# Ledger of designs, part 30: peptides against a protein of PDB entry 6RO1

Target 1, 216 residues: chain A of PDB entry 6RO1
Amino acid sequence: LGKEIEEYIHKPKYCLPFLQPGRLVKVKNEGDDFGWGVVVNFSKKSNVKPNSGELDPLYVVEVLLRCSKESLKNSATEAAKPAKPDEKGEMQVVPVLVHLLSAISSVRLYIPKDLRPVDNRQSVLKSIQEVQKRFPDGIPLLDPIDDMGIQDQGLKKVIQKVEAFEHRMYSHPLHNDPNLETVYTLCEKKAQIAIDIKSAKRELKKARTVLQMDEL

## One batch from the design tools (peptide; made by RFdiffusion4, then SolubleMPNN)

Design b1_p11_7_s2 (from b1_p11_7, 5 letters changed)
Fold by OpenDDE base, seed 4:
Structure b1_p11_7_s2 (fold): chain B 216 residues (1-216), chain A 11 residues (1-11)
Amino acid sequence: as target 1 above (216 residues)
Amino acid sequence: SSAKYEIYKKP
């Protein structure tokens, strides 16, 4: 179900209005999880499907990501790789296809205008880490319905199934089901997304209150 | 302290 929600939010027709400079986004490419990065800009590339002649525009988002220093040396020939957990890494602007965005945050950072200096890029990593400390349950997500305005009935049914499944899991702890682990792993991913939406709404409400207090 | 981030406000 988390992947099913992802299949909606990464569609250009839904996410492009939210890809402003400073937007926090999560990037995943196959086995490579970059975690949270920051949108720098996006561009529309004209692409023509070779078999239909139809214009199929590719959307490329430039995202400031924490990359391994090893991948930076080979960046002319090899795709950027995520920094190892124990590695400091380096923040680099990476061109990413929009469908590789696994999550979009409600948080938008103030970023330096010039990201050419390494110190300016590394200052953004400090800002991401400061946001992560303020949100111990995870960085708040955009609500796909309330914030992104997705009206698709398929998505609404997915969300309703997640909520109904969470409610059943909490109301009837299946203490005796031997398939509990497989159900739990699917439940944890589902629960994490619905908890991420619901906790993100609560934390968004708290953080709006804090930001309104700092603007007063 | 100057907020280093904003949170999306629905228009």
Scores: peptide ipSAE 0.256, ipTM 0.837, DockQ to the pose 0.454
Fold by OpenDDE base, seed 2:
Structure b1_p11_7_s2 (fold): chain B 216 residues (1-216), chain A 11 residues (1-11)
Amino acid sequence: as target 1 above (216 residues)
Amino acid sequence: SSAKYEIYKKP
């Protein structure tokens, strides 16, 4: 269910209007989890499919990500790697294919205009960490229906299944089914996305209050 | 210094 929602939100048709500079996004590439980064810019590249000759536009988003220092020393041809949990890492602007965005936050940071200095890039990491401290239940997500305006009936059915599953989990503690762990990992990702949507709605409500308090 | 951020408000 989380992956099924991800398959909608990472589509250029839906996410491009929300990829403004400063938008918080999660980036995942196969086994590499970069966690939360910040959108710097996006570009449309013309790509020709090698087998069909069809023009398939490639959308690349430049994302400020916490990268391993080892991956940065290797030539500009090697893909950036996420910082290890025990590593400080370094914030780098990484070109990312739009379909590698696993989540899009309702939060948009104010970022430095010049990201060439290391200190300016590292200041953005501090800002992400401050946002994470303000949202202990997780950084608020855009609602794919209410915020992103996705009208796809497949997504609506997925969301309804998530909500019905959450309601069943809270109303009926499902006992001993051992297939629950794989369903729980998918449904914890889904329930975490629906909890992240409901918590994002509650936190959007709280954060509307916090943004009003920081202007006082 | 609090991180300056905005939250998307649906118009």
Scores: peptide ipSAE 0.248, ipTM 0.835, DockQ to the pose 0.691
Fold by OpenDDE base, seed 1:
Structure b1_p11_7_s2 (fold): chain B 216 residues (1-216), chain A 11 residues (1-11)
Amino acid sequence: as target 1 above (216 residues)
Amino acid sequence: SSAKYEIYKKP
């Protein structure tokens, strides 16, 4: 469900109007989670699809991200890597394809005009951390319908399912629904049966390997 | 303190 919403919000058709300088965005590239960064600018690049010759415009957003110091040494040849959780890291302007934006915040920061000095870039990290302290439940997101104006009926159905799921989770606290204990016990029984089947298959495979070793 | 950020408000 969260991924289904992401597939709408990262589309250039919907997100480009909100990619102003200072906008907070989350950036994720496969296994690399950069967390919250700040939009610096965006550009449209002409791209030609290799198979059709059709013009497929690529949208690149420059995002100020917390990067590992190791990635800075090789920044000319290697893609930026996120700072490790235990690392201070360094804020760097990274060119990001727009589809790598996993979230867009309603928050827009005032950023320094010159981001060339390290101190100016690191001041933005302090500002992100200040925003995070003000929003203990998480940095607020743009509403895809109310703020971003997405009219897609598929998205509306996804949101309605999320809201119905959340309402059911909060209206039936795990402790008060005896059916949740039965569903958890059934899910645990099903998970245990799946573990037991996987264990039994491993034991049967071990027993077959032992039987094959005794016949050699 | 000058607000270091703004929150988008629907016009």
Scores: peptide ipSAE 0.256, ipTM 0.817, DockQ to the pose 0.619
Fold by OpenDDE base, seed 5:
Structure b1_p11_7_s2 (fold): chain B 216 residues (1-216), chain A 11 residues (1-11)
Amino acid sequence: as target 1 above (216 residues)
Amino acid sequence: SSAKYEIYKKP
């Protein structure tokens, strides 16, 4: 279910109004989970579909992410990698396709105007850690309906199913209701389908972005 | 330096 919500929130038509400098966002690229980063800026790039000549606008968000120091040495040729859990890492501004955003927080940080100095970038990591400390149950998300104004009936049905599932979890212990296993299995299958659609869309977009990174 | 942040509230 969370992954189905992700398929809505990462759409440019919904998320772009909330991609202000300082917005906390989660970034995931396939198996690479960068965790929480901070929006620096976004840009619309004109992209021409290679096969149709149609204009397909690419939205690139510059996100300050905690990257592995090993990946930074090869940053000219290799994609940034997330810092290991035990690694300090380094905060780097990474250009990210908007569809790689897995979550958008209601939290917006005040960020330094100049992120060229390492100390300014690392100060933002400290700010993220302070927010995480204040929200032990997790950094708060934007409400996709109330905050983001998403009117899609498919999303409303997903949320209603989550709320009904949560209500059932709180009213009846999971171990006593065989209908909860069915709802959970349906939620997992639907989450997997949403992953597969997201992965397929990512591969289709990676095939398009690799073509643009080789021209840069 | 305390991390300064705001939480979006619907107007």
Scores: peptide ipSAE 0.265, ipTM 0.828, DockQ to the pose 0.793

Design b1_p11_7_s3 (from b1_p11_7, 6 letters changed)
Fold by OpenDDE base, seed 4:
Structure b1_p11_7_s3 (fold): chain B 216 residues (1-216), chain A 11 residues (1-11)
Amino acid sequence: as target 1 above (216 residues)
Amino acid sequence: MPVKYTLYQKP
């Protein structure tokens, strides 16, 4: 459900109006979670679909992100990597494809006009950390409907399902159970065992199907 | 609707 909402929000037709300098955005590229960064600028790049020759413009957002110092040494040949949990890292302006924005905040920061000095970039990290301290429950998101004005009926149905799921979750008798963590861990173990049994049954069925094909 | 930016001013 949350991922389905993300698939709407990161679409250029919806998010571009909100990618102003200083906007807080969350960036994730596959396994690389950069966390919260700050929009510096965005640009439209010409792109051509290889199979249709159709112009499919790519949108690149320049985001100030906390990167590992190791990845910055190789920045000419390798993509920037997020700072390790134990690493201070360094704030760098990273060109990010707009579809890699996992979240867009309602918060907009003042950023230095010149981001070439390291100290100016690192000052933005301090500002992000200060925002995180002010929002202990998490940095506030733009509302897809109320803030972003998305009228897509698919998104509205997803949101309604999320709200109905959350309502059921919070109204569940176990929600306030002092043993909830223990019960949850047992339920996760049970669910994992059920997945493993289903996997083993699929493998057994495949093996049996292969044996039947070798006998024909 | 004008997007109400929560402008974080540096303290």
Scores: peptide ipSAE 0.022, ipTM 0.595, DockQ to the pose 0.125
Fold by OpenDDE base, seed 1:
Structure b1_p11_7_s3 (fold): chain B 216 residues (1-216), chain A 11 residues (1-11)
Amino acid sequence: as target 1 above (216 residues)
Amino acid sequence: MPVKYTLYQKP
């Protein structure tokens, strides 16, 4: 469900109007989670689809991200990597493809005009951390319908399913049970056993089908 | 320093 919403919001058609300088965004590239960064700028690059010759414009957003210090040494030849959890890291402006934006915040920061000095970049990290302290339940997201104006019926159905799921989760009698974690672990174990039984039954059926074919 | 931010208001 959350991933299905992400597939809508990161589309250039919907997100580009919100990629102003200072916008908070999350960046994720495969296994590399940079967390919250700040939009600096964006650009449209001309691209051509290799198989159709169709114009497929690439949208690149420059995002100020917390990178590992090791990534800075090789920045000319290697892709930037996120700072380790225990590392301070360093804020760097990284060009990011727009589809790698996993979230867009309603929050827009005032950023320094000159991001060349390290101190100016690190001041933005302090600003992000201060925003995170102000929003203990998480940095507020743009609403895809109300803020972004997305009219897609598929998205509306996904959101309705999320809301119905959340309502069911929070209204459940076990939601405030101190043993909830134990109950969840037991439910997960039960679900895994059910998957394993289903897998074993499939393999047994395949083996039985093979034996019946070898007896013919 | 107080973080200067704006919440995006619909245009």
Scores: peptide ipSAE 0.019, ipTM 0.569, DockQ to the pose 0.817
Fold by OpenDDE base, seed 3:
Structure b1_p11_7_s3 (fold): chain B 216 residues (1-216), chain A 11 residues (1-11)
Amino acid sequence: as target 1 above (216 residues)
Amino acid sequence: MPVKYTLYQKP
């Protein structure tokens, strides 16, 4: 459900109007979670689909992100990496494909006009940390319907399913149970065992199919 | 321009 909402939000037709300088965005590239950064600008790159010759415009957003100091030394040959949790890191402007935006905030910051000085970039990190301190339950997100104006019926159905799930979760008798974590862990273990049984049954079926082919 | 929250900008 959350991933299905993300697939709508990161579409250029919906998110581009909200990618103004100073907008807080969350960036994730596969296993690399950069956390919250700040939009500096965006650009449209002309791209051609290799198979159809059709124009497929790529959208690149420049985001000020907290990067590891190690990744900065190799920046000529290696992609930027997120700072480790215990590392101070350094704020760098990183070009990011728009589909790597995992969240867009309703919050917009003032940013320095010149981001070439390290101190100006690091001042933005202090501003992000101040926002995070003001929102202990998490940085406010743009609402896909109310803020972004997305009229897609598929998205509306996903949101209705989320709301109905949340309502059922919060109305559940176990929601306030002090043993909820223990019950949840037992349910996860049961679900994992069911997946493992389904995997083992598929492997057994494959092995039987191979044996039947060797007997023919 | 739906900027609901600028820490320091009025809408």
Scores: peptide ipSAE 0.022, ipTM 0.563, DockQ to the pose 0.166
Fold by OpenDDE base, seed 2:
Structure b1_p11_7_s3 (fold): chain B 216 residues (1-216), chain A 11 residues (1-11)
Amino acid sequence: as target 1 above (216 residues)
Amino acid sequence: MPVKYTLYQKP
């Protein structure tokens, strides 16, 4: 269910209008979770499918991500790797395929105009961390229907199934399975996050969704 | 120069 929603959100026809500079996004590449980064720019690359000759445009988003220092040394030959939990890492601008965006936030940051200096890139990490402190339950996500305007009936059915599953989970008197408490605390956090996102989106929709760096 | 990584999953 969550993955099925992700498959709609990361489609270029839906997400591209929201990939403005400063947009918070999560990046995941297979086993490599970069966590939250900031959109710098996006580009369309012409690609040709090798088997059909059809034009399959690749959409690449330049995202400022926390990378391991080891991957930076080998950056000419190796792909960027996420910083280890105990590693400070370094913020780098990484070109990411749009389908590797696991989440898109309603939050946009002001970013430095010049990201060449390390200090300017690391300042954005501080801003991300400050946003994370302001949202202890998690950075607010774009609503696929209300914010992104996705009218797809398949997505509506998936969301209705999620809501009905969440509601059935909450309404089921099986209070006694200890493994349900972890899923319930995750789903209560997610539903409380969705309610608090809906309330904070109502407040942030009243306040222009662009956070000034000086207010962070 | 910021090193442009490529997170290209090979298709």
Scores: peptide ipSAE 0.008, ipTM 0.513, DockQ to the pose 0.028

Design b1_p11_7_s4 (from b1_p11_7, 6 letters changed)
Fold by OpenDDE base, seed 4:
Structure b1_p11_7_s4 (fold): chain B 216 residues (1-216), chain A 11 residues (1-11)
Amino acid sequence: as target 1 above (216 residues)
Amino acid sequence: AAAQYEIYKKP
């Protein structure tokens, strides 16, 4: 259910208006969970679909993320890795494909204008940690319908199923609800978007190490 | 203390 909501939220047509500087976003790349980061900016890259010649715009968001210090040494050639739970890490501006945004918060931070100094980047980590302390049950999300204005009937059906599941979970600790199966049909549309992104990845990889899902 | 963040739900 949460993954199905993610498939709507990370679409450029829905999320781009909310990617203002200071917006809290959650970034996940396959097995690498960066947790909460802060939007710095976004860019539209022109891309041409190799098979159709159609313009397929690639959207890259620069996100200030807590990275492992080990991954920073090779940041020009290797994808950034999340900081381990036990390490301090370092806040770095990482170019991220917009479809790797797993959540968008209603919280917007005030950020330093210059993020080149390490101290300015680390001050943003302190601000994220302060927000996390103020929201012990989790950082508040943008509502995909009420805040983001997503009118897709597929999303409305997913949310209704989540609400019904939560209601059942709180009213009766049901160990076995078999209705998890209707989640699978939204995964097929993801495969088609993944093919279109694969062609766009080749052009962007030439100039900067963009955080992306590797080809399975 | 100056608010380090805001709740901003608009585009």
Scores: peptide ipSAE 0.580, ipTM 0.917, DockQ to the pose 0.500
Fold by OpenDDE base, seed 3:
Structure b1_p11_7_s4 (fold): chain B 216 residues (1-216), chain A 11 residues (1-11)
Amino acid sequence: as target 1 above (216 residues)
Amino acid sequence: AAAQYEIYKKP
């Protein structure tokens, strides 16, 4: 269910209006979870390869992320890696493909105008940590329907299923509602088919995006 | 200094 919602949220059509400087976003690249970062800016890259009639513009968002110090030494050739749990890490501005955004917060930070000084970047980490302390149940998300204005009937059906699942889970914690397994299995099968279509599209796009990550 | 943030839900 959460992954199905992510498939709508990370679409440029829906998320780009909300990628203002200071917006809190979660970034995940495959197995690499960067957690919460802060939007600095975004750019439209039109890879107009003249021979592929798919003029789908790629969008890159610059996100201030907590990176491992090891990955920074090789930053010219290697993709940034998230800081280990026990590592302090360093805040870096990382160019991120918009489809790697796993969540968008309703929270927007005030950020320093100059992020070149390390101290200014590290001050933003302190700000994220302070927001996390104020929201012990998790940083608040933008509502995909009410806040983001997504009118897609597929998303509305997903949300209705989540709400019905949560309501049943909280109202009857001990009842194996056979509809819970059916909704979960249908949501897992659709999420797995959507992950497989998205992984196949991401492998086709990774052949393009690894080439474009190496061109960045 | 307390982290200055806003709840901003608009495009």
Scores: peptide ipSAE 0.573, ipTM 0.915, DockQ to the pose 0.604
Fold by OpenDDE base, seed 5:
Structure b1_p11_7_s4 (fold): chain B 216 residues (1-216), chain A 11 residues (1-11)
Amino acid sequence: as target 1 above (216 residues)
Amino acid sequence: AAAQYEIYKKP
């Protein structure tokens, strides 16, 4: 279910209007969870699909992400890696394909105008951490219907299933809901599809320094 | 400096 919502939210048609500078976004690339980062800007790139010759526009978002210092040394040739749990990491502007956005927050940060200085980038990490402290139940998300205006009936049906599941979860112990397995299986299957789309977009990035341009 | 943020739900 959560990943079912993600597939609507990360569509350029819906998310691009909300990718303003300072927007908090969650970035995940296959098994690599970068957590929360901050939108710096986005760009439309002309791409030619190698198999059809069709023009497919690629949307690249520059996102300030907490990266491993080990990956920074190889950042010209290798994909950025998330900071290890025990690592402080370093905030880097990483070009990210829009479909790698797993969540979009209602929170927008005020960011420094110049992100070239390390101190300015690290100040944004402090700002993210302060937001996380203010929202102990998690950073608030944009509502896909009420905030993002997504009218897709498939999404509405997914949300209705989530709401009905949550209502049942509060009314009955989760272990007694026969729909629990169906909800988990749908979440896992969509987890894998999002990983596979993410994998298939990770090999062209190494060649282009763009997070997940790698297999387009 | 206090982290300055807003809740901004508009396009």
Scores: peptide ipSAE 0.577, ipTM 0.917, DockQ to the pose 0.550
Fold by OpenDDE base, seed 2:
Structure b1_p11_7_s4 (fold): chain B 216 residues (1-216), chain A 11 residues (1-11)
Amino acid sequence: as target 1 above (216 residues)
Amino acid sequence: AAAQYEIYKKP
């Protein structure tokens, strides 16, 4: 269910208007959860699909993310890795494919104009941590319907299922309704996302070492 | 410095 909402939110047609500088976004790359980062900028890259000749524009968002200090040493050849929970890490501007945005917050930070100094980047981490303290139940999300204006009937059905499931979890003891349909739909969508990621990776490999590109 | 943020729900 949450992953099904993510599939709508990360679509360029929906999320690009909300990728303003200072927007809080959650970045996840396969097993690597970077948590909450801050949008710095985004760029549209023209790409031609090699097999169809169709223009498929790639969207790269520069996100200030908490990275491990180890990943910074090899930053020219290796993808950025998230900081471990126990380490301080270092805030780095990482180019991220828009489809790796797992969440978009209603929160926008005021960010320093110059992010080249380490102290300015680390000040943004302090700002994220302060926001997290103010929202103990989690950083508030943009509403995909009311805030983002997504009119897709598939999303509305997903949200209705989430709300009905949440209401059932709170109102009834866990009746073992075999969530077989939810697991099946999640597996098919994971396969489609993997295809779309593989396409997007093949397209970006020509332009920059972007998060998730090092495996292609 | 207090972290300054806004709730901004607009494009």
Scores: peptide ipSAE 0.581, ipTM 0.918, DockQ to the pose 0.554

Design b1_p11_8_s1 (from b1_p11_8, 4 letters changed)
Fold by OpenDDE base, seed 4:
Structure b1_p11_8_s1 (fold): chain B 216 residues (1-216), chain A 11 residues (1-11)
Amino acid sequence: as target 1 above (216 residues)
Amino acid sequence: MPPFRYELYEK
């Protein structure tokens, strides 16, 4: 179900409006999970479909990702690899095809204007880690319907299935496994935090809209 | 260090 949602959100027609500098995104390339990175910019590249000769634009997003030091040495010839869990790694700007975005956060960071200095890039990693600390149940995602405006009925059906599954999981408290209660409590907290963030955003928007109306 | 600042998307 999560993968089915990804198949919608990574489409350029939906995600491009949200790929502003500082946007948190997850990058996954095959077996390589880079985790959370930060959008620096994106570009549209002309591409020609091999079979039709039709123009098929490729969208490349430059994402600041935590990379293995080994991948830095061969950065000109080899694909960047994610830092190992035990490795500090180094933040690098990596060109990523837009379809490799597995998630898009509602969070947008303030990033340094110059990312050439290593210290500036590493400061962004500290910012990501601070966001993760503030969101223990996970970095908040853009809502594919409410935020991204995806109207696809297939996605709506997937979301309904997820909601129905979650509802069934919560309505049947597996009373007997204390570990399950912890996982469910974390999932409930995550869902509630997501709702509370959405509510708080609505209230902040109302407050900001009211403030803007009072300044007009 | 610049203060940690982030924004949340608001529709």
Scores: peptide ipSAE 0.368, ipTM 0.883, DockQ to the pose 0.620; fails the geometry check
Fold by OpenDDE base, seed 5:
Structure b1_p11_8_s1 (fold): chain B 216 residues (1-216), chain A 11 residues (1-11)
Amino acid sequence: as target 1 above (216 residues)
Amino acid sequence: MPPFRYELYEK
């Protein structure tokens, strides 16, 4: 079900409006999970399909990702690899095909204007880590229907299945499935995050309103 | 270092 949602959100027609500089995105390429990175910019590249001559536009997003230092030494010839969990890694701007975005966050960071200095890039990693601390249950996602405005009936059916599954789990807690506790913990975490986001948005809106009133 | 700031998407 999660993978089925990803098949919608990574489509350029849906995600491009949300790929502003500073947007948190999750990048996965086959077996390589880069985790959360930050959008720097995106570009449309004209690609000609070799067999049909049809223009198939490729969308490339430059994402600041935590990369292995080993992969950076070979960066002239090899694709960047994700940093190992125990590795510090280095934040690098990596060109990513838009369909490799596995998640898009509601969070947008303020990023340095100049990302050429290593310290500026590493400061963004600290910001990602601070977001993760503020959202212990996971970085909040854009809602594909409510936030992204995806009207596809296939997606709506997937979401309805997820909601029906969640409702059934909550209505009939299978007390004895140890895998259910993990799923419940993740679902409760996700629900709590959604509440915390809504609360934080309300507080930010109040704080902005207060700041606007103090400037009056 | 720039202050840690973020925004949440709001409709």
Scores: peptide ipSAE 0.360, ipTM 0.882, DockQ to the pose 0.628
Fold by OpenDDE base, seed 1:
Order: C-alpha cells, then sequence, then structure tokens
Structure b1_p11_8_s1 (fold): chain B 216 residues (1-216), chain A 11 residues (1-11)
C-alpha cells in the first residue's frame, strides 16, 4: 500500500510543484536508502526515447543528502552512496531522478544560500535532525489528495483500503499479539501525526509562515 | 546559531 502511493507521488505531474528549495524529501535508489534530504533545485532535461524518437523529458532534482565519505573520494563518475548507520557522513548535493523520491514532506526548511562550504551543508543536517526531534512519530508527509491534488481513482481506492484497514485495527483490538501493539502504536502515532500536522498547519496559518524554532 | 526556521505546506 505504501509503495502503491509512492508510485503516484513521485510522478513529475504531481510532485514538481512541491519541489521548492528547502522541501524535505526521501531518496531511495534500489538498495541505497539515503533517508531524508533537502531539495536545492530541479531541472528539466530533454530526453529522446530510443524506440519512438519522442521527446520524454527527464526531471532531475538536486537534493542535499547524507553521503558516505568513502563514496566521495571515488572519481566524479561513481554514484554517491548513503552514509552507513554508524558513520557521520557528509552532506552533498546529489542529482536525483524525480522518480527516486520515495516521500515528500509538508516541511520546507530555510537553507543557506551558499552550499559550497561544508559547514553550511552540515548545518542543514542539524536542521533535519531538529525536524525529526519535533516530529518524533515521523516527519509529516504531504497529503496526496488534499495537499498534492491527485485525483486518480486508483490512488483514492488505495487510501480507502488503508483507512478501512486502520479502522478495523482500531475497532477490533487484537488483544494478545505483542507485534500488534507495535502496529497500533504506529497507527495511533500516524493518526496523532495527522492531527498534529493539521493543528500545526492551523497554528502556522495564524502565526507568521516562518516558525522560529529553538537555537540549534 | 542562526535560528532554525521551517514552514509547513498550507493550501
Amino acid sequence: as target 1 above (216 residues)
Amino acid sequence: MPPFRYELYEK
């Protein structure tokens, strides 16, 4: 179900309006999970389909990602690799095909204008970590229907199945499986996150669009 | 440090 939603949100026709500088996005490329990064910019590249000769535009988003330092030492031809769990890593601007975006957050950060200095890039990692602290149940996602305006009936059916499943889980407390407490806690957290997002959006509408958070 | 600033998407 989550993967089925991903297949909609990563389509350029839906996600491009939300790929502003500072937008939090998750990047995953096959076995490489970069986690949360920050959009720097995007570009449209002309591509020609090899079989039809038709122009099929490729969309490339530059995303500031936590990369392994080992992968950065390898020549300009090698793809950046995600930082290992035990590694600090280094924040790098990586060109990413838009379809590799696995999630798009409602959060948009204020980022340094110049990302050439390492300290400026690493400051963005601190900002991501601060967002994660403010959202302990997970960084809030854009709603594909309400925020992104996706009208596809296939997506609506997927969401209805998720909601019906969540409702059945709440209505029938599966009493005795400790694994279900984790799922309930995750579903309650997700529901609480959705409420907190709606509440935070309402509070932000009343406050200046810029939340000044505590000193990093 | 510069104040941490973010916005949430609003419709």
Scores: peptide ipSAE 0.354, ipTM 0.882, DockQ to the pose 0.604
Fold by OpenDDE base, seed 3:
Structure b1_p11_8_s1 (fold): chain B 216 residues (1-216), chain A 11 residues (1-11)
Amino acid sequence: as target 1 above (216 residues)
Amino acid sequence: MPPFRYELYEK
């Protein structure tokens, strides 16, 4: 169900209006999970395949991502790799195909105008980490219907199935399937996230919030 | 750290 929602969200026709500089996005490339990054810019690339008369425009978004330092040494020939969990990594601007966006946040950060200095890029990582601290249940997502305006009936059916599944999980706690506890915890977190997003949206409907970072 | 600004998407 989550993957089915992602298939709608990552479509250029829906997500492009929300890919402003500073938008938090989650990037996944096959087995590589970069986690949350920040949109810097996007561009339209026309891949003219010479033989297929239909120019399907490819969209590339430049995303500031936490990359492994090892991948930076090979950056001329190899794709960037995500930082390991125990690695500090380095924030790099990576060109990402739009369909590799697994999530789009309602959060938009203020980013430095000049991202050439390493310190400016690393400051954005600190900002992402602060947002993650403020949203312990997860960074708030754009609502695909309410925020993104997706009217696709397929998506509405998927969301209805998710809501019905969540409702069944809350209404029937009694199925002792040990796999259900993990899913229940995820659904409770997701429902709490939805409440916290509504609450945070209500609190943050009070305009541009200045987050004071308490940690130096 | 200096305060950073963020905004949430509002309709």
Scores: peptide ipSAE 0.363, ipTM 0.883, DockQ to the pose 0.539

